# Ledger of designs, part 228: peptides against a protein of PDB entry 6DSZ

Target 1, 361 residues: chain A of PDB entry 6DSZ
Amino acid sequence: NYVVTAQKPTAVNGCVTGHFTSAEDLNLLIAKNTRLEIYVVTAEGLRPVKEVGMYGKIAVMELFRPKGESKDLLFILTAKYNACILEYKQSGESIDIITRAHGNVQDRIGRPSETGIIGIIDPECRMIGLRLYDGLFKVIPLDRDNKELKAFNIRLEELHVIDVKFLYGCQAPTICFVYQDPQGRHVKTYEVSLREKEFNKGPWKQENVEAEASMVIAVPEPFGGAIIIGQESITYHNGDKYLAIAPPIIKQSTIVCHNRVDPNGSRYLLGDMEGRLFMLLLEKEEQMDGTVTLKDLRVELLGETSIAECLTYLDNGVVFVGSRLGDSQLVKLNVDSNEQGSYVVAMETFTNLGPIVDMCV

## One batch from the design tools (peptide; made by RFdiffusion4, then SolubleMPNN)

Design b2_p22_5_s2 (from b2_p22_5, 11 letters changed)
Fold by OpenDDE base, seed 5:
Structure b2_p22_5_s2 (fold): chain B 361 residues (1-361), chain A 22 residues (1-22)
Amino acid sequence: as target 1 above (361 residues)
Amino acid sequence: MAEELRAAFATRRPSSTLALPK
């Protein structure tokens, strides 16, 4: 019996940046199957703080900051539908990861969606939304005093949801989603009523988007609205303004991940299936009344990296490229291109030893 | 007053912490 010493998983399946350890610390959190790695971003690089074993594969990992919390809390959902909200506590040298709330959100009835688990958090921290099953949207109300994560389902008429996000700047929690029906792909919005446990009509919809529209990016204020990423096009809509671009460069490979660079949503990183890294830029126009509107969208090729499963901008032009298929990287974005026209320089590489094939022999 | 809860999936505040040498 060769006890193969279970090598720690190296393939990254999620990453997030925020302030988890303190209000001041910038953290990188990395999901590697059942393991959560917590780093502090320092001038010298990534300092490891804690590794946490989870009771299942991490499917959703999101930081959020409820009103009156000094630092971010961590929402985790496992592939077995175990949900928890985690808090970092440090007392001197003692580091504890505290479960603030937990629950199992599995339904007894429902078809698991083929596109997997989607978990989103309302920007106002009113709720967590989960697309776990076709035709259902699960809501976890966020209440500070509730140690038990209770959930309810709202029926979605749209059975084939591709991606969903909560919008910013909405009086009520509002989702924006891409769905497919026999007529094609469409974008729709719904308000989520916690009180009535139902959907209300959202502020806008866009029928007949690009056939391969695959991702929704919620844009923060002042722009608001959403970006819809397809294979051939990138579109913006906020109810009042529509913009579309079809840069030829994105047609070469499918965009598979994204990450907001600026808090105001002026720039986003995009990663494709070939490991190309792009910057999506939202050009602003300031109106005479002081209102800010979107003037244009632009995409720039930055360079090449490992094929990103997830991207997260850290700080000072440093990006973590979380890779499942290749080595994860810390890369630096430069203002000036190198001789090859690349703005990307690899700073550190994290060897991916491949999937731990649980050979049940 | 609507209690503004903020969920930050990626609260990037400008941090000057990562000044890795060029």
Scores: peptide ipSAE 0.021, ipTM 0.470, DockQ to the pose 0.042; fails the geometry check
Fold by OpenDDE base, seed 2:
Structure b2_p22_5_s2 (fold): chain B 361 residues (1-361), chain A 22 residues (1-22)
Amino acid sequence: as target 1 above (361 residues)
Amino acid sequence: MAEELRAAFATRRPSSTLALPK
């Protein structure tokens, strides 16, 4: 009996950075199909802490900190619609991953969206939003005492949602999304009423955005609003301020992932389909009344990496490049360019052995 | 590689201190 030791998955499907093991620890969490890897970022590099097998392919993985939690909790949704909220607990040398809440959020009726599963968390931790099916937005209210994840659907008139995020600084949970209709692509906002289980009109909309607008980035305060990334343009909108740039350099390859560098949303990493790494910069203007507004947007080419499925800034200019198609990397962002004009240096490479072909035997 | 990793992580810095290309 040759026990073919099933090779562990190596392709990265998602990565997040936060404080999962403790309030003080900086963690890197990596999703590799059904496997969750937990690392602590240390002065010596990445220290492995725990590996966790999940009951299905991880489709969503997000860290969040409810009000009065000392550390981040982890939301996971699998491709089979199993949802859980996980907590890290250490007692001496014993390490446990505790399920705080779980549930299955599959609907019996619905067309799965062609753009796949989207999961988002309200920045104030009031709810989780899920776009699983066309014409539906699923809401999971966040309640600390609830061990069962209960969800409800709100009908979404916009059938072809491309991307969706919760906005920051909103009195009510507010989503911002790119959608497509016969007239093109548009951006819209909705407030989510937990009480009435319906959408209310959001603070703003932008009709007729770029035809290839594909991503929404929610920008934290003091800027607020959202960045919309297209093939040719990057736009900012917050209801009052609109700004667009069309840097020729981004037209060469589609931006496919992003990660916020600064907590205040002043900088974002962008990765494209060619493995180019960019920095998006938000330039501040302080008004005479003390308000902060967006003055300008800039994009700078940093260098090349493996084709990123996900990016996460760790610390001290170190970035984890999670790759599905190639080798994942730890890279250093430098102040000075190398002889080739790159600001990116690979520090460590993690071999990707290719897609686990689920041989359905 | 190990020394470069140590040097990269030796001092934790706020992300805002990362100088960008000019």
Scores: peptide ipSAE 0.022, ipTM 0.667, DockQ to the pose 0.290
Fold by OpenDDE base, seed 4:
Structure b2_p22_5_s2 (fold): chain B 361 residues (1-361), chain A 22 residues (1-22)
Amino acid sequence: as target 1 above (361 residues)
Amino acid sequence: MAEELRAAFATRRPSSTLALPK
C-alpha cells in the first residue's frame, strides 16, 4: 500500500489580502488548488492560522465587506461551480470557518468560456458577478440572511469577454469589460438591474482599444473609472477623462496580474510573464473645487520576481508574489534601488514542487 | 522567518509611504 502521501499543493493560483480574521487583523489568504491557507500579517511576519480544504479547485477567491459586517467575508467559487461565502469565527482557541451561504451556480446550458471563470464583487456589495459561459453574465444578489446563493443570468451580447470588473462610485452596480469582436477589442460598461434582471446602458464605452487589451482594473474614488492594460498600452477612462500611455518597457512581456497598493487607487503593482514587477502610478491633480482628477499615468520597473499568477500588497512595502509556475515569494519594496537598479528584495521563497496531479484513485 | 522578514513587518506603515524615486 503505497500511501501516496498526497503532497500538499504548492502552486499558488490565487491570493488576497484583507481583514478576514478580524477588523484589525491583516490577513493573507492563499489559494493552492483545493487548499486555502490563512495567515495573519504580524510584526513577527506571517502567522499561519488555518488551512481549509475546499471541495474542488478554487477558481475565484475574493474578500468583501457588506454593510454592517465588522470584518471581511470570503467568496469562493470552485472550478465545479460550487460557490460559498465564508466567515471566520474565533471563540477562544477554537477557530471555525463558517459557511454563511452556499450554492451551485452551474448552468445546464452554456459554453464554458475559453478564458476561464471570472468572478467579481460589486464594491458596494450589492452583488457578485460571474462570467462562466459565453454570452452570459451570472449575478448572485448579496443578501445577509440568505443561506442559499441564488443566481440568475443576464444575456450578454458580447460573446467574447476578456475581462470584467465592477466599477466604483456607481449608483447602480456597473460592470466594465473588455470584449473582442471581429472589429477588434473594445471596452463597454453596463449597469446591472437586480430588479429587472437586465443590463442597462452604462456611463461610457471605448471602441477599438488596443488589440491585446487583456485586463480591467476598477479604480476607486476619487478617480473612479477603469484602467485597461494591454500589451503595449495602459489606458484610463472614467467617462469624462481619457488618458493613454505606451511605455516601451511593458512591450517586452505581457502583464498578467495586478494588485492595488493604495486604497485610493493611486498605485498598482503589475506583474508580467517574465517575472518583472512594475508600479503603475496615478498622478493626481487637485482642482480648485477640491475634486481630484487624474493628471498622468506612470509606470516604473521595480525589479524581478518569480512569475506571478497573483500579487498582493501586504504592508510596509512587503508584497506576496503568488506563483504557479515558479516559487512564490515574499518581497520587500525599497525606496532606494540596489546596485543593479532593483527596488525589489526577496525576503522569503516558497518552493513550488509543481502541480500535484490529483490522481483521484 | 528570516530576520529581514521580521524587520520588514515590525512597523506597519501606510502604503503611501513607499515613495518611488521621483
Scores: peptide ipSAE 0.022, ipTM 0.663, DockQ to the pose 0.267
Fold by OpenDDE base, seed 1:
Structure b2_p22_5_s2 (fold): chain B 361 residues (1-361), chain A 22 residues (1-22)
Amino acid sequence: as target 1 above (361 residues)
Amino acid sequence: MAEELRAAFATRRPSSTLALPK
């Protein structure tokens, strides 16, 4: 009896930070294929709380806090299109992960998108959006009383969506997406009508963005709008203001992940395919009327890490670098550079034993 | 460049939930 002790997956394919275990606890959640690891961030480091096995590879993992919830809920979508909303519940020493809602969101008809599954949550928690198939945007309305995740599709005229996010500060749920057509890559916005189950015209569009524009970052208020990251450029647009930078340093390697550092969207971590870690800074200008506008964008090289699949800022300059190809790391961002000019110091390294090939027969 | 990074990091409130021991 060869007990093939199934080695626990070590490659990270997603990570998120929030308040999942309680309103007061800061958590790091790590997706490793079918496994979810939950940690509490403490002064002494990461304390493991629970591991959860999922029915399939985790494709989307997002924390969200509906209005009137004391702590975050977790949305998970698997590569097999099983969706669930999870809640952490502690009763004394008993720890339970409760499924508040679940559903299968697979369609019988549709071409799976080549860029994979995208899952996004409206900042006001009105809906979940899913790009699963070309030419379709799936909407899951968020209702507290609904144990069954019901979804509907809205047809997208734009067949090749690269990335999509919900915008902040919109009266109606509004998506911003990069898409490709025969003329190039473009950015467009749509309002999502839950009532009519259709798209309405969004507040703005930007035609002919950089040819390799690959990521959308929704920027919270007071700035609002979105950041579009390409191979050579980073652009900001909010409908009223447009600003673009083309720092030569980002051209050397493709930026592949990002994470917001500040709640107000003033700083973002960027990771590239070479394991370089950058800080994107949004410089504010306060107007005489008290309005805040974007003055400038700046990119600074912080240092080098493992190649990030995902990044999440924890606290006190500590960042979790989730790596699929290399060792995951806890790194410290320092105010002062070391002798090599790096602002990054590795604090802890988590050995990656390689991709567990899920021989799901 | 270094000073602007310092300013960016200095605005982090030292509410060190992750005070890894020095």
Scores: peptide ipSAE 0.020, ipTM 0.592, DockQ to the pose 0.069

Design b2_p22_5_s3 (from b2_p22_5, 9 letters changed)
Fold by OpenDDE base, seed 4:
Structure b2_p22_5_s3 (fold): chain B 361 residues (1-361), chain A 22 residues (1-22)
Amino acid sequence: as target 1 above (361 residues)
Amino acid sequence: MEEELREAFATRRPSSTLALPK
């Protein structure tokens, strides 16, 4: 009996920061294929708390806090379309990960989207949205008492969705998405009616965005709206205000991931395919009425890291760089640059052994 | 854990304290 000790996966395919173990704990959650790793951010660094095996590759991993929850819940969707909502429970020294709800969200009919699975959560925790198949948007209503995740589909006229997010500050759940048609790439919004199980017209649209527009970032209040990231440009739109920048530095490599640094959406980390780490800054202007408007967008090169599959800001300028292709890192962001002009210092490196090629010798 | 890592985590700072170069 050769117990092939299946080497634990080391490639990171997702990471998220939040308050999963308690309201007070800051957690780093890392998805490594079928494995979920849970850490607590402590004064002594990252403390491992639990590892969880999932029945499939983790495709979506998002923390969310429904109304009346004291801590974050974890939504996971696997590549096999198994959805679950997980809760951390500790009773003395006993740690358990409780499945609050589960379901399979696979459709019998549909073309799996070439850009893979997208999962998003409404900021007000009214629903989960899933882009699994072309021309379909799947909705999972969030109900605390429902142990069975039930979903329904809404037809999308836009067959080629590139990225989608829920917007903040919307009376109804509102999605913003980049899609491609024969005329190019465009941004559109829809309101999602749970009652009617349909889309209503959203607050705004932007036709003919950059041809390589690839990511949507939903911006929290007070700014609201969305950031659209392309190869050459970064644009902001909230229905009333449009702003675009085309910093030459982002043209060198495609931005592939992002993470919000500030709760108010004033800063975002951006990672590109060369391992460059950027800060996107939203410069505010305060109006006389106390309203905050976007004045400008700025991009700053911070330094170089491993090629990020995912980024997450922890605390005190510490960032986790989750890498699929290279070693994952904990990095420190500094106010002052080093002698090389970098604001990034690697603090810890997590060796990526790559895929276990079963070299059947 | 390197001493630098311990120092980095020891003091929680709001993300807003990261002043980027002007």
Scores: peptide ipSAE 0.022, ipTM 0.616, DockQ to the pose 0.265
Fold by OpenDDE base, seed 5:
Structure b2_p22_5_s3 (fold): chain B 361 residues (1-361), chain A 22 residues (1-22)
Amino acid sequence: as target 1 above (361 residues)
Amino acid sequence: MEEELREAFATRRPSSTLALPK
């Protein structure tokens, strides 16, 4: 009797930071296949709080705070299209993860997108957007009293969406996406009408972006707009202002993940396929009228880590590097470089035992 | 390692304190 002790999954496929356990607690949430790990970020390090088994591989994991919630709620979508909204509830020593809402968002008709599942939440918590299938954008309205996650589809004319985000500071929920057509890659925006269940024309578009443009970062106010990351270039657009940089250092390896450091969107961590960690900086210019505009974009190499599947800034320069291919890490960002010119110091390493090959025997 | 972790986490500072050198 080989008790194959089913080793817990160690490969990280998602991570997020927020205030899930309380308004005051800083949490790190880690997705490892079907397992969700919840940590509290303390002065002593990461304290484990709870593990949650999910009814499938976690494909999307996002924290959001609807109006009148004291703490963040967790949206999870599985690879089998099971959606749920989870709440952390503590009553003395009893810890419960409550399902506030659930649903299956699978369509009977549609081609699953080759670029996988994308899930996004409107910054004002009006809706969840899902790109599950080519030529469809699924909307889940966020309604407090609805225990059943109901979704509807809006048809996208753009069949090959590469990445999509909700923009900040929009009167209506507005998506920004990179798509590919026979002419190349482009950026477009749409307003999402919940009432009419259709797209309206968005505030801006940019045709003929870099051919390998792969990621959209929504930038919060005061800058607004989006950053588009390619293989060779990083561009910013907000409808009024366009900036592009082509730092030679990013050409060496494809940027594959990002995380916002500052709430105002002044800095972002970028990770590439070689495990290089960068900081993207948005330089502000204060106008004479008191408006803040983007002056410039800068990219700085911080150092090397495990190849990140996901990055999340915790606090005090500590970053969690979630790795699927290698060991996950806690790293410290320093102001001063070491003798090797690195600003990154590994503090803790979490051994990755590799993918649990579910041998369905 | 444990001491370095403790020092790293001990002072919650806004992310703004990481001034990359200009």
Scores: peptide ipSAE 0.027, ipTM 0.658, DockQ to the pose 0.286
Fold by OpenDDE base, seed 2:
Structure b2_p22_5_s3 (fold): chain B 361 residues (1-361), chain A 22 residues (1-22)
Amino acid sequence: as target 1 above (361 residues)
Amino acid sequence: MEEELREAFATRRPSSTLALPK
């Protein structure tokens, strides 16, 4: 009897930071295939709180705080299209992860998108959006009283969506997406009508973006709008302001992940396929009327890490680097560079034992 | 790094529990 101790997955495929256990706790949540790990970020480092087995590979993991919730809720979508909203409850020493809502969002008809599952949450928590299939955008309305996650599809004319996000500061839930057609890659926006279950024309579009535009970052107010990351360029657009930079340093390797550092969207971490860590900075210009506009974009190389699948800024310059291909890391961002010109110092390394080859015996 | 970046790494957020040594 070989008790094959099922090796726990070590490859990280998602991470998020927020206030899941309480309003006061800073949490790091890590997705490792079917496993969710919950940590509290402490002065001493990461304190493990709970591990949760999921009924499938975690494909989407997002924290969100509905109006009048004291702490964040967790949305999970599995690769088998099982959706749930989880809440952390603690009563004394008893820790429970409760399912507030669940559902299966699989369609019987549809071509699964080649670029995989995308799940996004409206910043005002009005809905969840899912790009699961080509030519469809699935909407899950967020209702507190609904224990069953019900979804509907809206048809997308744009069949090849590369990335999609909800925008901030929009009266109606508004998506911004990069799509590809025979003419190239483009950015478009749509308002999502829950009532009519259709798209309305969004506030802006940008045709003929960079051919390798691959990532959309929704920017909070006061800037609003979106950042579009390409191979050669980084662009900002909010309908009124357009700005593009083409820093030569990003051309070397494709940026594959991002994380917002500042709540106001002034800084973002960017990770590339070589494990280079960048800071993207949004320079502010205060207008005489008190409006804040984007003056410029800047990119700074911070240093090297493991190849990030996901990044999350914790606090005090500490970043979790979730790696699928290498060891995950806690790194410290320093104000001053070391002798090698790096602002990054590895604090802790989490060994990745490689892909669990599920040897189906 | 701009002075604002320095302050942002040095200053704790109000919800900060992380007190790792500098």
Scores: peptide ipSAE 0.017, ipTM 0.557, DockQ to the pose 0.143
Fold by OpenDDE base, seed 1:
Structure b2_p22_5_s3 (fold): chain B 361 residues (1-361), chain A 22 residues (1-22)
Amino acid sequence: as target 1 above (361 residues)
Amino acid sequence: MEEELREAFATRRPSSTLALPK
């Protein structure tokens, strides 16, 4: 009897930073296939708190803080469309991960999207949005008293959505998405009516963006709006202001992940398919009326890391580089470059033993 | 820092299965 000791998955497919264990603790949460790892970020490094086995591959993992919660809740969606909202509870030495709400959000009809599952949360925690199937946007209303996650679908006219986010600072929940049609790629916005269960016209659109526009970043206030990342260009739009840059350095390899560094959206980490790490900077201009507008966008090469599947800024210039293809890393961002011109120093490397091909027989 | 981080990663508690309500 070969007890195949099921090796724990090492490939990272998601990571998020927030305050999950307490209001005061900074946490790193790492998704490794069906496994969730929870760490506390300390001055001495990462302290493991708990590991949780999920009933399927984690496809979406997002922290969110509803109004009146002291700490973040965790939304998880599995590749089998099992959704849950998790809370961390500690009582003395006893640590429990409790399910506040759960549901299955699978549809019997619809074509699963080729670009996979997208899950997003409204910044005001009014709803969760899911792009699971072509031509459908699924909405899960967030209600505190609801233990059962109920969802409804809104039809999208845009059949080929590339990426979607909720915007910040919107009176109604508003999505911004990149989609492809026979004429190219475009950006559109919709307001989501929970009451009428329909889309209303959003505040803005941008037709004919870069052909390889692949990612939407929702920008917090005071800037608002979104960043659209392509192969050759990075664009900002908020309805009133448009700005585009085409730095030659990003053309060399496709940007595949991003993470916000500053709460105000002034800096973002960008990772490409070659393991290059960039900083995207939003330069502010303060107007005479006290409004803050975007003056310029800059991209700076920081250095090289493992090829990131996901990035998350922790604290004090420490970044977790979650890798699926290579070793995950903790890296330090320095103000000064080393002798090689890199601002990145590897602090720790986590060996990736490769994808466990779960041959589900 | 590296050694303390390595020890922290080596002392991983066994994974608990999250009981989802059926």
Scores: peptide ipSAE 0.019, ipTM 0.495, DockQ to the pose 0.054

